# Peptides against a protein of PDB entry 3NZW: the designs that were tried, part 61

Target 1, 212 residues: chain A of PDB entry 3NZW
Amino acid sequence: TTTLAFRFQGGIIVAVDSRATAGNWVASQTVKKVIEINPFLLGTMAGGAADCQFWETWLGSQCRLHELREKERISVAAASKILSNLVYQYKGAGLSMGTMICGYTRKEGPTIYYVDSDGTRLKGDIFCVGSGQTFAYGVLDSNYKWDLSVEDALYLGKRSILAAAHRDAYSGGSVNLYHVTEDGWIYHGNHDVGELFWKVKEEEGSFNNVIG
Target 2, 222 residues: chain B of PDB entry 3NZW
Amino acid sequence: QFNPYGDNGGTILGIAGEDFAVLAGDTRNITDYSINSRYEPKVFDCGDNIVMSANGFAADGDALVKRFKNSVKWYHFDHNDKKLSINSAARNIQHLLYGKRFFPYYVHTIIAGLDEDGKGAVYSFDPVGSYEREQCRAGGAAASLIMPFLDNQVNFKNQYEPGTNGKVKKPLKYLSVEEVIKLVRDSFTSATERHIQVGDGLEILIVTKDGVRKEFYELKRD

## One batch from the design tools (peptide; aimed at target 2 P104 Y106 H108)

Design b2_p23_2 (made by RFdiffusion4)
Pose (drawn by RFdiffusion4):
Structure b2_p23_2 (pose): chain A 212 residues (1-212), chain B 222 residues (1-222), chain P 23 residues (1-23)
Amino acid sequence: as target 1 above (212 residues)
Amino acid sequence: as target 2 above (222 residues)
Amino acid sequence: SNWDAIAANNKPFEDMLANLLGA
C-alpha cells in the first residue's frame, strides 16, 4: 500500500494505489483505498483491509450524524478526532491502520490529518502512508513546491504513487487520483500501472533502469 | 493446547456474467490427510437470489452461512418483505464478519447473484469483513492455482491483439453462461490434478433473473 | 510513520488469509 496527500496553492492532492495483499499473495489489484466521507471529506486507507474499511465507513456515519445534529458540515479536525479517539479506545487490541483525513471547510481551508492505530494524530501539509511510503516520499519531496499548478500537482501525486508501485513489492495495481478545493473533491480517474508505467517512461524518459 | 480452528480444505469459484452469475465448489471435505466426505455441499442458496460459500474452517463457514440465512429471514420480517439486494447482503456480511474481529470466522467467503440492474455480481470477503465487488474470484485451497487462470481467461490479462505489437489489449467481450461453465469445469479438473484437497465432485449454482439452478460433475477421487 | 508497528499488527491476519488461499 502507498497513499499520499499534500497541500499546495491549488488545494489538496490525494493519491493511492489499489493493491491488496495476504502476505506475498496479491489478493487484489482493484481495491478502493479512498473513501468519500462526504462531498468535501476524503479518507485514505493503509494497513488492515478490514479495519480500515470498517472503521472509515463507520466514520462516515458519525460525520453524517454530526450534520443532522448540528445542522453544519463537520470539520476536518473533528472528523479526524472521532477516528483518532475511537482507535485510541482499542489501543493494544491489534487494530492496524495508517490513515489520512483530508478535506475543506470555510473555517479551516485545505486540511490534512494523519491518524494511525497507535493513536497518533497529526496535522500536516504532506504525508505518505503505507509500506511504500518512503518510495513516494522520495519522488514527492524532491519535486514539491507550494506553487504547483493543479495540473502539475495532480501529476506529481500520480507519479509518486507510480514510483512506489514500481519499487514496493506490496504496492501496485492502479492509481486513484483526487483533487480537493473549497467546492469539494474531484475524482481524477483510475490509472492502471500496467499502462501508466510505459507511458510515463516514454514521455518522461525516466525509469531508465528497466529495459523497454 | 486447544486450537479452535481447523482446515477442512475445499475450493470455491465465482464468475459473474452479464445477466447471470455462478458460484462453484468441490464437494470434498478433508481433515489433514483423510477424507471426511466426498459429498458435503459447501455452496448454498440463501434466498432472495443469493448464493454463498464460506470456505476454510467448515464449522465457521456453516455458522456464518446459517447466520446470514437467518439475517435474510429477519430482513423480510422487519422491512415488509423487501428483497435483500446483493449489495446490501455484502455490507451485512461485512458486519457479521467484523463482529468477530477478535475471534474471527476463519473463512474466505464469496457470494453471487444479480445487482439491482440485473447484471451479474460477485462479492468476496476477507475473514474479518474486508470486501469488494468483482468479476470473478477463486477461494479456498486451490485459490492460488486458479485465480491466475481466471485473470487470464475471464479478464483477458496479459493478452493482446495479435500483430498490434502488444499495443492493443484484447477487448473485454463478455462470457456466456456456457463459456463460463467450461472455464469452471476446467478450473476444477486442473485444481483436482495439482491440489490434494480438491476432488470427488463439483457443484455449480447458476443465478439468473429466473432464480437458482444447480449442476453437478464428478471429479477424480484420488 | 511507524509503519513497522502497523505491519506487525496486521501480520497475523495476512498469514491467516494467505493460509486460506493456499499461498

Design b2_p23_2_s1 (made by RFdiffusion4, then SolubleMPNN; from b2_p23_2, 10 letters changed)
Fold by OpenDDE base, seed 2:
Structure b2_p23_2_s1 (fold): chain B 212 residues (1-212), chain C 222 residues (1-222), chain A 23 residues (1-23)
Amino acid sequence: as target 1 above (212 residues)
Amino acid sequence: as target 2 above (222 residues)
Amino acid sequence: GNIDAIMANLAPRLEALARLLGA
């Protein structure tokens, strides 16, 4: 798995691969590793698919309950704290979760929290999470700047996942790409890694370790 | 070491068509190298045009299917006999599976039916309740043999248009019921030849708007 | 962590459970 999220002048980019594995077996190439919690809030999934899917969906329900009770959208801080508190209660039980809660509220602006099954909760501007995270960081950190255009930021997110998919055997399938703004998240499509690889290789002259 | 889980072998396969879905399973039940039964159905009509199979440890599979069937009954009771949608069924099954997260049902679960638009739907579950809607999924002993075949024949992976030098992928198209049934039969026939845990019989449940149809085919009995 | 379908990782967890039940 490779997931990433980063803040920039235009909001948040979220990009994830779509491969699921069971040991050396590729269980799926089409996993949705982004959970759309609400129109303004995304959760990413790394680790145990069921743990992430179950609890982030549960989180969505808690967020909706908050909205109904408080008549306002839940903050990204509060949403991530709910999840963090939950997983902390299960600490040592064997949950496997590496999640990013990404969203926009008027009060917070674009916000990213990392939450894992160890109970770690971190606010930050850039996170890559998963087995391919180091490969993604290699591309992302090298090209990141706050002043990226939306187009460049989207490309950078996509390109970083592609780099991870190329080097990490546990990452691949496709890139799902999101842009989170004040108006909510926008889905920027599913990009097949195979097609994307050849396109990027041709356009950039990159991936010269592979002869076409 | 105490192993609370058995493995009863077998293989299941779901394929979603345009306006239908199929869920198939062999009827062999084994323990180790011993055949317990040559005819133990593992694909079930659960009502509301939902078919289900939970392949792996048969005791867990049967328990899960029974619980789901009960959930369907409760749903009808609570919702004035409203039909349970396939997506709601998937969510329900997730809760059933994840409710045993720390002592999982040792099964790979597949359900098939029609979505609210009348399109074929297949949902696949891991033992702890992660699920996805897919066009096709194989589960069980021969899943590793069948899935690559399904990827090729259903999703046309690694198929290219002639004369394009491998640059243009074969376009996706829906398969007919007859084509899907043939594909299922071929898959299980091939699996039976290569895997000792698959054989004896093949039961195929076909879900359409008109209901659930069952077909049975003999497999190799060796 | 890797999105691992838990099927492959169930064995170690089951072994741990078995150890707990055998203890």
Scores: peptide ipSAE 0.025, ipTM 0.808, DockQ to the pose 0.085
OpenDDE base, seeds 1, 3, 4, 5: peptide ipSAE 0.025, 0.029, 0.025, 0.021; ipTM 0.792, 0.798, 0.798, 0.767; seeds 1, 3 fail the geometry check

Design b2_p23_2_s2 (made by RFdiffusion4, then SolubleMPNN; from b2_p23_2, 13 letters changed)
Fold by OpenDDE base, seed 1:
Structure b2_p23_2_s2 (fold): chain B 212 residues (1-212), chain C 222 residues (1-222), chain A 23 residues (1-23)
Amino acid sequence: as target 1 above (212 residues)
Amino acid sequence: as target 2 above (222 residues)
Amino acid sequence: GNVAALMAALAPRLEALARLLGA
């Protein structure tokens, strides 16, 4: 798995691969590793798919309850704290979660929290999470700027996952790409890694380690 | 070491068509090398045009299917006989599975039906309740043998249009029910030849707007 | 005690299952 999220002047980019693996077996190439918690919040999944999918869906319900009670959208800080508190209660029970809770509120602006099953909760500007995270960071950190255009930011997210998919055997399939703004998240499609690789190689002159 | 789980082998296969879906399973039930039954159905009509199989440890599979069937009944009671949608069924099954997160059902679950638009739908579940809608899925003992074949024959993976130098992929198209049934039969016959836990019989449940149809085919009885 | 032992004995299978289910 490779997931990433980063903040920039235009909001948040979220990009993830879609490969699921069972040891050396590719279980799926089409897994949705972004959970749409609500129209304004995204959760990413790394580690146990069921743990992430179940609890991030549950988180969506908690966020909705907050909205109903408080008549205001939940903050990303509060949403991530709910999840963090939950996983902390299960500490040692064997949950496997490496998640990013991404959203945009008027009060917080674009906000990303990393939450894992070890009880870590971090606010930050850039996170890559999963077995391919180091490969994604290599591309992302080298090209990241706060002042990226939305187009360039989307491309950078996609390109970083592609790099991870190329080097990490546990990452691949496709890139699912999201842009999070104050108005909510926008899905920017599913990009097959095979097609994307050749396109990027041709356009950038990159991946010169591959002959073709 | 105490092992609370058995493995009864078998294989299941779901394929979604345009306006239909199929869920197939062999009828062999085995423990280790001993055939317990040559005819133990593992694919079930659960009502509301939903078919389900939970392959792996048969006791867990049967328990899960029974719980889901009960959930369908309760859903009708609570919602004035409203038909349970396939997506809602998937969510319900997730809760059934994840409710035992720390003592899971030792099964790979597949359901098939029609979505709210009348399109074929297949959902696959891991033992703890992660789920995905897919065009096709194999589960169980011979899943590793069948799934690559399905990728090639249903999803047309690694197929290219002639004369394009491998640059143009074969276009995706839906298969007919006859083509799907043939593909399922070919998959199971092939799996039976290479996997001891697959054989005896093949049951195919076909879901259309008109309901669930069942077909049976003999497999090798070795 | 027995549940913990069962969970511990299931843990590798849950891990194997989780690996079988690994994202």
Scores: peptide ipSAE 0.024, ipTM 0.739, DockQ to the pose 0.088
OpenDDE base, seeds 2, 3, 4, 5: peptide ipSAE 0.022, 0.019, 0.018, 0.018; ipTM 0.749, 0.755, 0.744, 0.747; seed 2 fails the geometry check

Design b2_p23_2_s3 (made by RFdiffusion4, then SolubleMPNN; from b2_p23_2, 12 letters changed)
Fold by OpenDDE base, seed 1:
Formats: sequence, C-alpha cells, structure tokens
Structure b2_p23_2_s3 (fold): chain B 212 residues (1-212), chain C 222 residues (1-222), chain A 23 residues (1-23)
Amino acid sequence: as target 1 above (212 residues)
Amino acid sequence: as target 2 above (222 residues)
Amino acid sequence: GNIESILANLAPRLEALAKLLGA
C-alpha cells in the first residue's frame, strides 16, 4: 500500500494506490483505500483492510451524529480524535491501521491528521503512509512547494504514487486521486498504473531503467 | 498445538452479469485427503434474491450463513417485509464477520444478487469483514487457479485489439448468462483436474429479476 | 492484514485458552 496526503495553497491532495495483497498473492487491484466520510472529509486506509474499512465507516457515522447534534460539521481535529481514541482502546488487541484524516473546515482550513493503531495522532502538512511510503516521499519531497498550482499538485500526488507502485511490490493497480477544497472533496479519477506508467515515461522521459 | 480451525476445501466462484449474477460452488467436502461428502452444497439461497457462500472451514461457513439468514428474517420483521438490498446485505455480513474480529470465521464469503438498479452484483469478504463489490471473484482451494482465468475471460486482462500492436485494450463487455455458465463450468472442470479438494459436483445459482435458478453439473469424482 | 497475520496475533491467546481448558 501507498497512501499520501499533502497541504498546499489550493487545499489538500490525497492520492492512494489500489492493490491489496495476502502474502505474495495479489488479492485485488481495485481496492478503494479512500473512505469518503462526508463531502468535506476523507479517510485513507493502510494496514488491515477490514480494520480500516470498518472503523472509518464507523467514524463516518459518528461524524454524522455530531452534525445532527451540534448542527455543524465536525472539525478534522475532532474526527481524527474520535478515531484515535477508538484505536487506543484496542491498543494491543492486534488492530493494524495507518490512517490519514483529511478535510476542510472554515475554522481549521485544510487539515491533515495521521492516526495509527499504536495510538499516534499527528497533525502535519505532508504524510506518506504504507509499504511504499519511502518511494512516494522521494518524489513528493523533491517537488513539493506550498505554491503549487492545483494541476501541478494533482500531478505530483499521482506521480508520487506511481513511483511507489513501480518500486513497491505491495503497491499498484491504480491511483485514486482527490482534491480537497473549502467546497469539499473532488474525485479526480482512477488512473491505471500500467497506462499511467507509459504515459509518464513518454511525457517526462523518465523510467529509463525500463525499455519499452 | 491447538488449532480451532479445520479446512474442508472446495471452491466458490461469483460472476456479475449485466442483469444477472451467478454464484457457483463445488459439492466436495474434504478433510486432509479424505472425502467426507461428494454432495454437500455450500451455495445457498438466503431470500430476497440474495445467494451466499462462505467457503473454508465448513462449521464456520454454516454458522455464518445461518446468522445471515436470521438477519434477513429480522430485517423483514423490523421493516415491514421490505426486501433487503444487496448493498445492505453486504454491510450486515461485514458486521457479522467483524463482530468476531478477534476469533474470526475461517471463511472466504461471497454473495451475489442484483443491485437496486437491477444490475448484477458480487460482493467478496475477507475472514474479518473487509468487502468489495467486484465483477468476479473466486474463493477457496482453487481460487488461485481460477482468478487469473477470470481476469482474462471476464475482465479481458492482457487482451488487446488485433492489429493495434498491444496499444488498444480489448473493450469491456458483459457476458451472457450462457457464456458465464460455460465459463464457470470450464473453470471448475479445470480446477478439478489440478486440485484434489475440488470435484464431485457443481451447483450454480443464477440470480435474475425473476428469482433464483439452480443448475447442477457432475464433476470428476477421483 | 492477511488471515495469517490475524492468526499469528490470535495464537498466544489461543494457547492461553488451551492451557486454561486443559487441552
């Protein structure tokens, strides 16, 4: 798995691969590793698929209950804290989760929290999470700027996942791409890694280690 | 070493069509190298046009299917005999599986039916309740043999249009019921030849808007 | 996590349970 999120002048980019593995077996190439919690809030999934899918879906229900009770959208800080408190209750029980809670509120602006099953909760501007995270960071950190255009930021997110998919055997399938703004998240499609690889190789003259 | 799980072998296969879905399973039940039964059905009509199989440890599979069937009854009771949708059924099964997260059902679960738009739907579950809607899925002993075949024949993976030098992928299209049944039969016939835990009989449940139809075919009995 | 990782995490608990049950 490779997931990433980063803040920039235009909001948040979220990009994830879609491969699931069971040991050396590719279980799926089409896993949705982003949970759309609400129109303004996304959760990413790394680690145990069931743990992430179950608890982030549960988180969505808790966020909706907050909205109904308080008549306002839950903050990214509060949503991430709910999840963090939950996983902390299961600490040592064997949950496997590496999650980013990404969203926009008028009060907080664009916000990213990392939450894992060890009880870590971090606010930050850039996170890559999963077995391919180091490969994604290599591309992302080298090209990241706060002042990126939305187009360049989307491309950078996509390109960073592609780099991870190329080097990490546990990452691949496709890139799912999101842009989070003040008006909510926008889905920017599913990009097959095979097709994307050849396109990027042709356009950039990159991946010269592969002869076409 | 205490092992609470057995493995009863067998294989299951789901394929979604345009306006139908199929869920198939062999009827062999085995422990190690001993055939317990040559006819033990593992694909079930659960009502509401939903078919289900939970393949792996048969005791866990049977328990899970019974719990789901009971859940369907309770759903009707609570919702004035409203039909359970396939997506709601998937969520329910997730909760059944994840409710035992720390002592899982040792099964690969597949359900098939029609979605609310009348389109074929197949959902696949891991032992602890992660699920995905897919066009096709194989589970059980011969899943590793069948899935690559399904990827090629249903999803047209690694198939290209002739004369395009591999630049144009073969377009996705739905298969007919007859094509799917043939594909299922060929898959299980091939699996039976290569896997000792697959054989004896094949049951195919076909879900359409008109209900659930069952077909049976003999497999190799060696 | 795959079923193997789940089973690996369960193994100590199952062993403890087996000891308690006198198996």
Scores: peptide ipSAE 0.019, ipTM 0.739, DockQ to the pose 0.061
OpenDDE base, seeds 2, 3, 4, 5: peptide ipSAE 0.020, 0.018, 0.017, 0.017; ipTM 0.752, 0.751, 0.749, 0.744; seeds 2, 4 fail the geometry check

Design b2_p23_2_s4 (made by RFdiffusion4, then SolubleMPNN; from b2_p23_2, 12 letters changed)
Fold by OpenDDE base, seed 2:
Structure b2_p23_2_s4 (fold): chain B 212 residues (1-212), chain C 222 residues (1-222), chain A 23 residues (1-23)
Amino acid sequence: as target 1 above (212 residues)
Amino acid sequence: as target 2 above (222 residues)
Amino acid sequence: GNTAAIMAALAPRLEALARLLGA
């Protein structure tokens, strides 16, 4: 798995691969590793698919209850804290979660929290999470700047996942790409890694370790 | 070492068509190298045009299917006999599976039916309740043998248009019921030849707008 | 895979359960 999220002047980019594995077996190439919690909030999945899917969907329900009760959208801080508190209650029970809660509220602006099953909760500008995270960081950190255009930021997110998919055997399938703004998240498509690889290789003259 | 789980072998396969879905399973039940039964159905009509199989440890599978069937009854009771949608069924099954997160059902679960638009739907579950809607899924002993075949024949993976030098992929298209049934039969026939835990019989449940149809085919009984 | 990891993590609990049932 490789998931990433980063803040920039235009909001948040979220990009994830879609491969699921069971040991050396590729269980799926089409897993949705982004949970659309609500129109303004995304959760990413790394680690145990069931743990992430179950609890992030549960989180969505808690967020909806908050909205109904408080008549306002939940903050990204509060949403991530709900999840963090939950996983902390299960500390040592064997949950496996590496998640990013990404959203944009007027109060907070673009906000990313990393939450894991160890009880870690971190606010940050850039996170890559999963077995391919180091490969994604290699591309992302090298090209990241706050002042990226939306187009360049989307490309950078996509390109970083592609780098991870190329080097990490546990990452691949496709890139699911999101842009999060104050108006909510925008889905920017599913990009097959195979097609994307050849396109990027041709356009950039990159990936010269592969004979085309 | 204490192992509360058995492995009863077998294989299941779901394929979604345009306006139908198929869920198939062999009827062999084994323990280790001993055949317990040559005819133990593992694909079930659960009502509301939902078919279900939970392949792996049969005791867990049966328990899960029974619980789901009960959930369907309760749903009807609570919702004035409203038909349970396949997506709602998937969510319910997730809760059933994840409710035992710390002592999981040792099964690979697949359900098939029609979505609210009348399109074929297949959902697959891991033992702890992660689920995905897919066009096709194999589960159980021979899943590793069948899935690559399904990728090729249902999803047209690694198929290219002739004369394009591998640059143009074969376009996706829906398969007919007859094509899917043939594909299922070929898959199980092939699996039976290569895997000792698959054989004896093949039961296929076909879900259409008109209901659930069952077909049975003999497999090799080695 | 995740399933194997989950099952491995359950092993101590299952062993404890086995001890309780065997007593």
Scores: peptide ipSAE 0.023, ipTM 0.762, DockQ to the pose 0.060
OpenDDE base, seeds 1, 3, 4, 5: peptide ipSAE 0.017, 0.017, 0.021, 0.020; ipTM 0.730, 0.755, 0.746, 0.751; seed 1 fails the geometry check

Design b2_p23_3 (made by RFdiffusion4)
Pose (drawn by RFdiffusion4):
Structure b2_p23_3 (pose): chain A 212 residues (1-212), chain B 222 residues (1-222), chain P 23 residues (1-23)
Amino acid sequence: as target 1 above (212 residues)
Amino acid sequence: as target 2 above (222 residues)
Amino acid sequence: TEEEEQLAEFPEMLDNMIHNKLA
């Protein structure tokens, strides 16, 4: 698993791979590691497939209940805390999840929270989570500028997940892209590494190791 | 010490067609190196045009399927006999499984039917509720032998248009019920050849808008 | 030996799923 989300001039970019594993066994190449909590809230998934899916789906129900009760969209900070506090209640029970809650509110602007099963909750501009996180950091950190165009930022996030899918035996499948503005999230497609790799290698001249 | 889990072998397979779906499983049940039964059904019609199989520790698989069948019964009681759509059944199974997160049903579960558009549908589950909708899935002992074959023959993976210099991928034309039954039978004869826990018989449940049909085929008994 | 590996294979796979084990 490799997931990343970063803030910049044009809002937030979210990118994830789609590989699921059972040890060295590739369980699936087509899993959705991003959950659309609502039109302005996204959650990313890494760790235990069932823990992430179950608790993030539950988080969506909790956010929806807040809107009905308060007649107002839930903040990113509060939404991430609901998950953070829930996971904290289970500390020591063996839940396993590295998560990112990304969204936009007039009150907070573009906002990213890292939340994991240890109970850690951190607000930040850049996060990479999962077994492939360091590979994504390597590409993302060395090309990041606050002033990236929406187009360049979307590419960097995509390229970073691709770097992780190449080097991390436990990451791969396809890349799912998202862009977050004050008008909500915009899905930017599912890119199969099976074709995305060769295309990027030719067009970019990178991945100079692998023989084509 | 006491071990609450055992391994009863068996292999299951699910393929979705355009307007049908199949869920197949060998009928052999095993413990260690012995055969408990050469015919012990492991794929079930749960009503509302849904077939399911929970493969791994059989006691857990039976308890789960029994609990899900009862869930469909109560769904009708509480919702004015409304049909439980396959997507709804999948989310329901997720809660049943995750409900035992800290003492799991030790099974790999697959269900099949049609979605609300009449299309074929296959869902497979993790022991603790992780699930996804798919075109095909192999589960159980020979899953590692069969899933690669299905990626090739069902989803045409690694296959290209001849003479296109590997540029054009083989189109994803869709399989008929006849072509699917062939892939299923071949899959199980192959699995019976290479895996000692697979054999004796093969039972397939086919699901269409007209309901659930069953076909049975012998397998090598050794 | 091959038969023992086959016996252990699927339970080990399910255990990995439950515990998010790698390698």

Design b2_p23_3_s1 (made by RFdiffusion4, then SolubleMPNN; from b2_p23_3, 14 letters changed)
Fold by OpenDDE base, seed 2:
Structure b2_p23_3_s1 (fold): chain B 212 residues (1-212), chain C 222 residues (1-222), chain A 23 residues (1-23)
Amino acid sequence: as target 1 above (212 residues)
Amino acid sequence: as target 2 above (222 residues)
Amino acid sequence: AEKEKQLKEFPALVEAMINSLYK
């Protein structure tokens, strides 16, 4: 798995691969590793697919309850804290989760929290999470700027996942791409790694380790 | 060390068509290298036009299917006989599986039916309840033999239009019921040749707007 | 509590199974 999220002047970019594995077996090439918690909040999945899918869906229910009770959308901080508290209760039980909770509230602005099953909860501007995270960081860190245009930011997210898909055997399939703004998240499509790879290689003159 | 799990072998396969879905399974049940039964159905009509199979440890599979069937009954009771949608069924099954997260059902679960738009739907689950809607899925002993075949024949992976030098992919299209059944039969006949835990019989449940029908085919018995 | 109990009963087997699940 490779997931990433980063803040920039235009909000948040979220990009993830879509490969699921069970050992050496590729279980799926089309997994939805972004959970759309609500129209304004995204969760990413790394680690155990069931753990992430189950608890982030549960988180969505908790967020909805908050909205009903408080008559306002839950903050990203509060949403991530709910999840963090939950996984902390299961500490030592064997949950496997590396998640990012991404959203844009009026109070917080664009916000990313990293939450994992070890009980770590971190707010930050840039996170790559998964077995391919180091490959993604290599591209992302090298090209990241706060002042990226939305177009450039989207491409950078996509390109970083592509790099990870190329080098990490446990990442691949496609890139699912999101842009989070104050108006909510916008899905920017599913990009097959096979097609994307050749396109990028041709346009950039990159990936020269592969002969066309 | 005590192992609470058994492995009863077998293989299951789901394929979604445009306005239908198919869920198939062999009828062989084994323990180790011994055939327990040559005809033990593992694909079930659960009502509301939903078919289900949980392949792996048969005791766990049977328990899960029974629990789901009960869930269907309770859903009808609580919601004035409202039909359970396939997506809601998938969510329910997730909860059943994840409820045993720390002592999982040792099964690969597949359900098939029609979505609320009347389109064929197949959902697959890991043992602890992660699930995905897919066009096709193989599960069980011979899944590794069948799934690549389905990638090629259902999703047209690695197929290109002739004369395009591999630049134009074969377009995706829905398969007919007849085409799907042929693929299922070919999958299981091939799997039977190469895997000792697959064979004896093939039972196919076909879900359409008109309900569930069943077909049976003989497989090799060796 | 019940889930924790189950894990304690078969920790090695469960862990092995969980490690083979979808990730």
Scores: peptide ipSAE 0.358, ipTM 0.859, DockQ to the pose 0.064
OpenDDE base, seeds 1, 3, 4, 5: peptide ipSAE 0.074, 0.350, 0.352, 0.346; ipTM 0.838, 0.859, 0.852, 0.851; seed 1 fails the geometry check

Design b2_p23_3_s2 (made by RFdiffusion4, then SolubleMPNN; from b2_p23_3, 13 letters changed)
Fold by OpenDDE base, seed 2:
Structure b2_p23_3_s2 (fold): chain B 212 residues (1-212), chain C 222 residues (1-222), chain A 23 residues (1-23)
Amino acid sequence: as target 1 above (212 residues)
Amino acid sequence: as target 2 above (222 residues)
Amino acid sequence: SAVDEQLRAFPARLEAMINSKLD
């Protein structure tokens, strides 16, 4: 798995691969590793698929309850705290979760929290999470700047996941790409790694370790 | 070391069509190298046009299916006999599976039916309740033999239009029920040849707007 | 981190399960 999220002048980019594995078995190439909690809030999943899918869906319910009770959308801080508190209660039980809670509220602006099953909760500008995270960081860190255009930021997110898919056997399938703004998240499509790889290779003259 | 789980073998397969879905399973039940039964159905009509199979440890599978059937019953009681949608069924099954997160049902679960738009739907689950909707899924002993075949024949993976020098992929299209049944039969016939835990019989449940139809085919018994 | 370790290997019990996804 490779997931990433980063803040920039235009909001948040979220990009993830779609491969799920069970040992050496590719269980799926089409996993939705971004959970759309609500129109303004995204969760990413790495680690145990069931743990992430179940609890982030549960988180969505908690966020909806907050909205009903408080008549206001939940903050990204509060949403991530709910999840963090939950996993803390299960500390030592064997949950496997590496998640990012991404959203844009008027109060907070664009916000990313990293939450994992070890009890860590971090606010930050850039996170890559998963077995391919180091590959993604390699590309992302090399090209990141706050003043990226939306177009360039989207490409950078996509390109970083592609790099991870290329080098990490546990990542692949496709890139799902999101842009988060104050108006909510925008889905920017599913990009098959097979097609994307050759396109990028041709356009960039990159991936020269592979002969086309 | 004590192992609370058994393995009763078998294989299941779901394929979604445009306005139908199929869920198929062999009827062999084994323990180790011994055949317990040559006809032990593992694909069930659960009502509301939902078919279900939980393949792996049969005791766990049966328990899960029974719990789901009971859930369907209570859903009707609580919601004025409202039909349970396939997506809601999937969510329900997730909760059943994840409820035993720390002592999981040792099964690969697949359900099939029609979505609320009348389109074929297949949902697959891991042992602890991760699920996704797919066009096709194989589960069980011979899943590794069948799934690549389905990738090629249902999703047309690695197929290209002739004369395009591999630049144009074969377009995706829905398969007819007849085509799907052929694929299912070929899948199980082939799997039976190469896997000792698959064989004896093939039961296919076909879900359409008109209900659930069952078909049965003999498989090799060796 | 614990997560990094878990991303490569599930707990033995869960990893032994068929189709345990997303490691």
Scores: peptide ipSAE 0.185, ipTM 0.795, DockQ to the pose 0.087; fails the geometry check
OpenDDE base, seeds 1, 3, 4, 5: peptide ipSAE 0.058, 0.093, 0.114, 0.093; ipTM 0.795, 0.813, 0.804, 0.788; seeds 1, 3, 4, 5 fail the geometry check

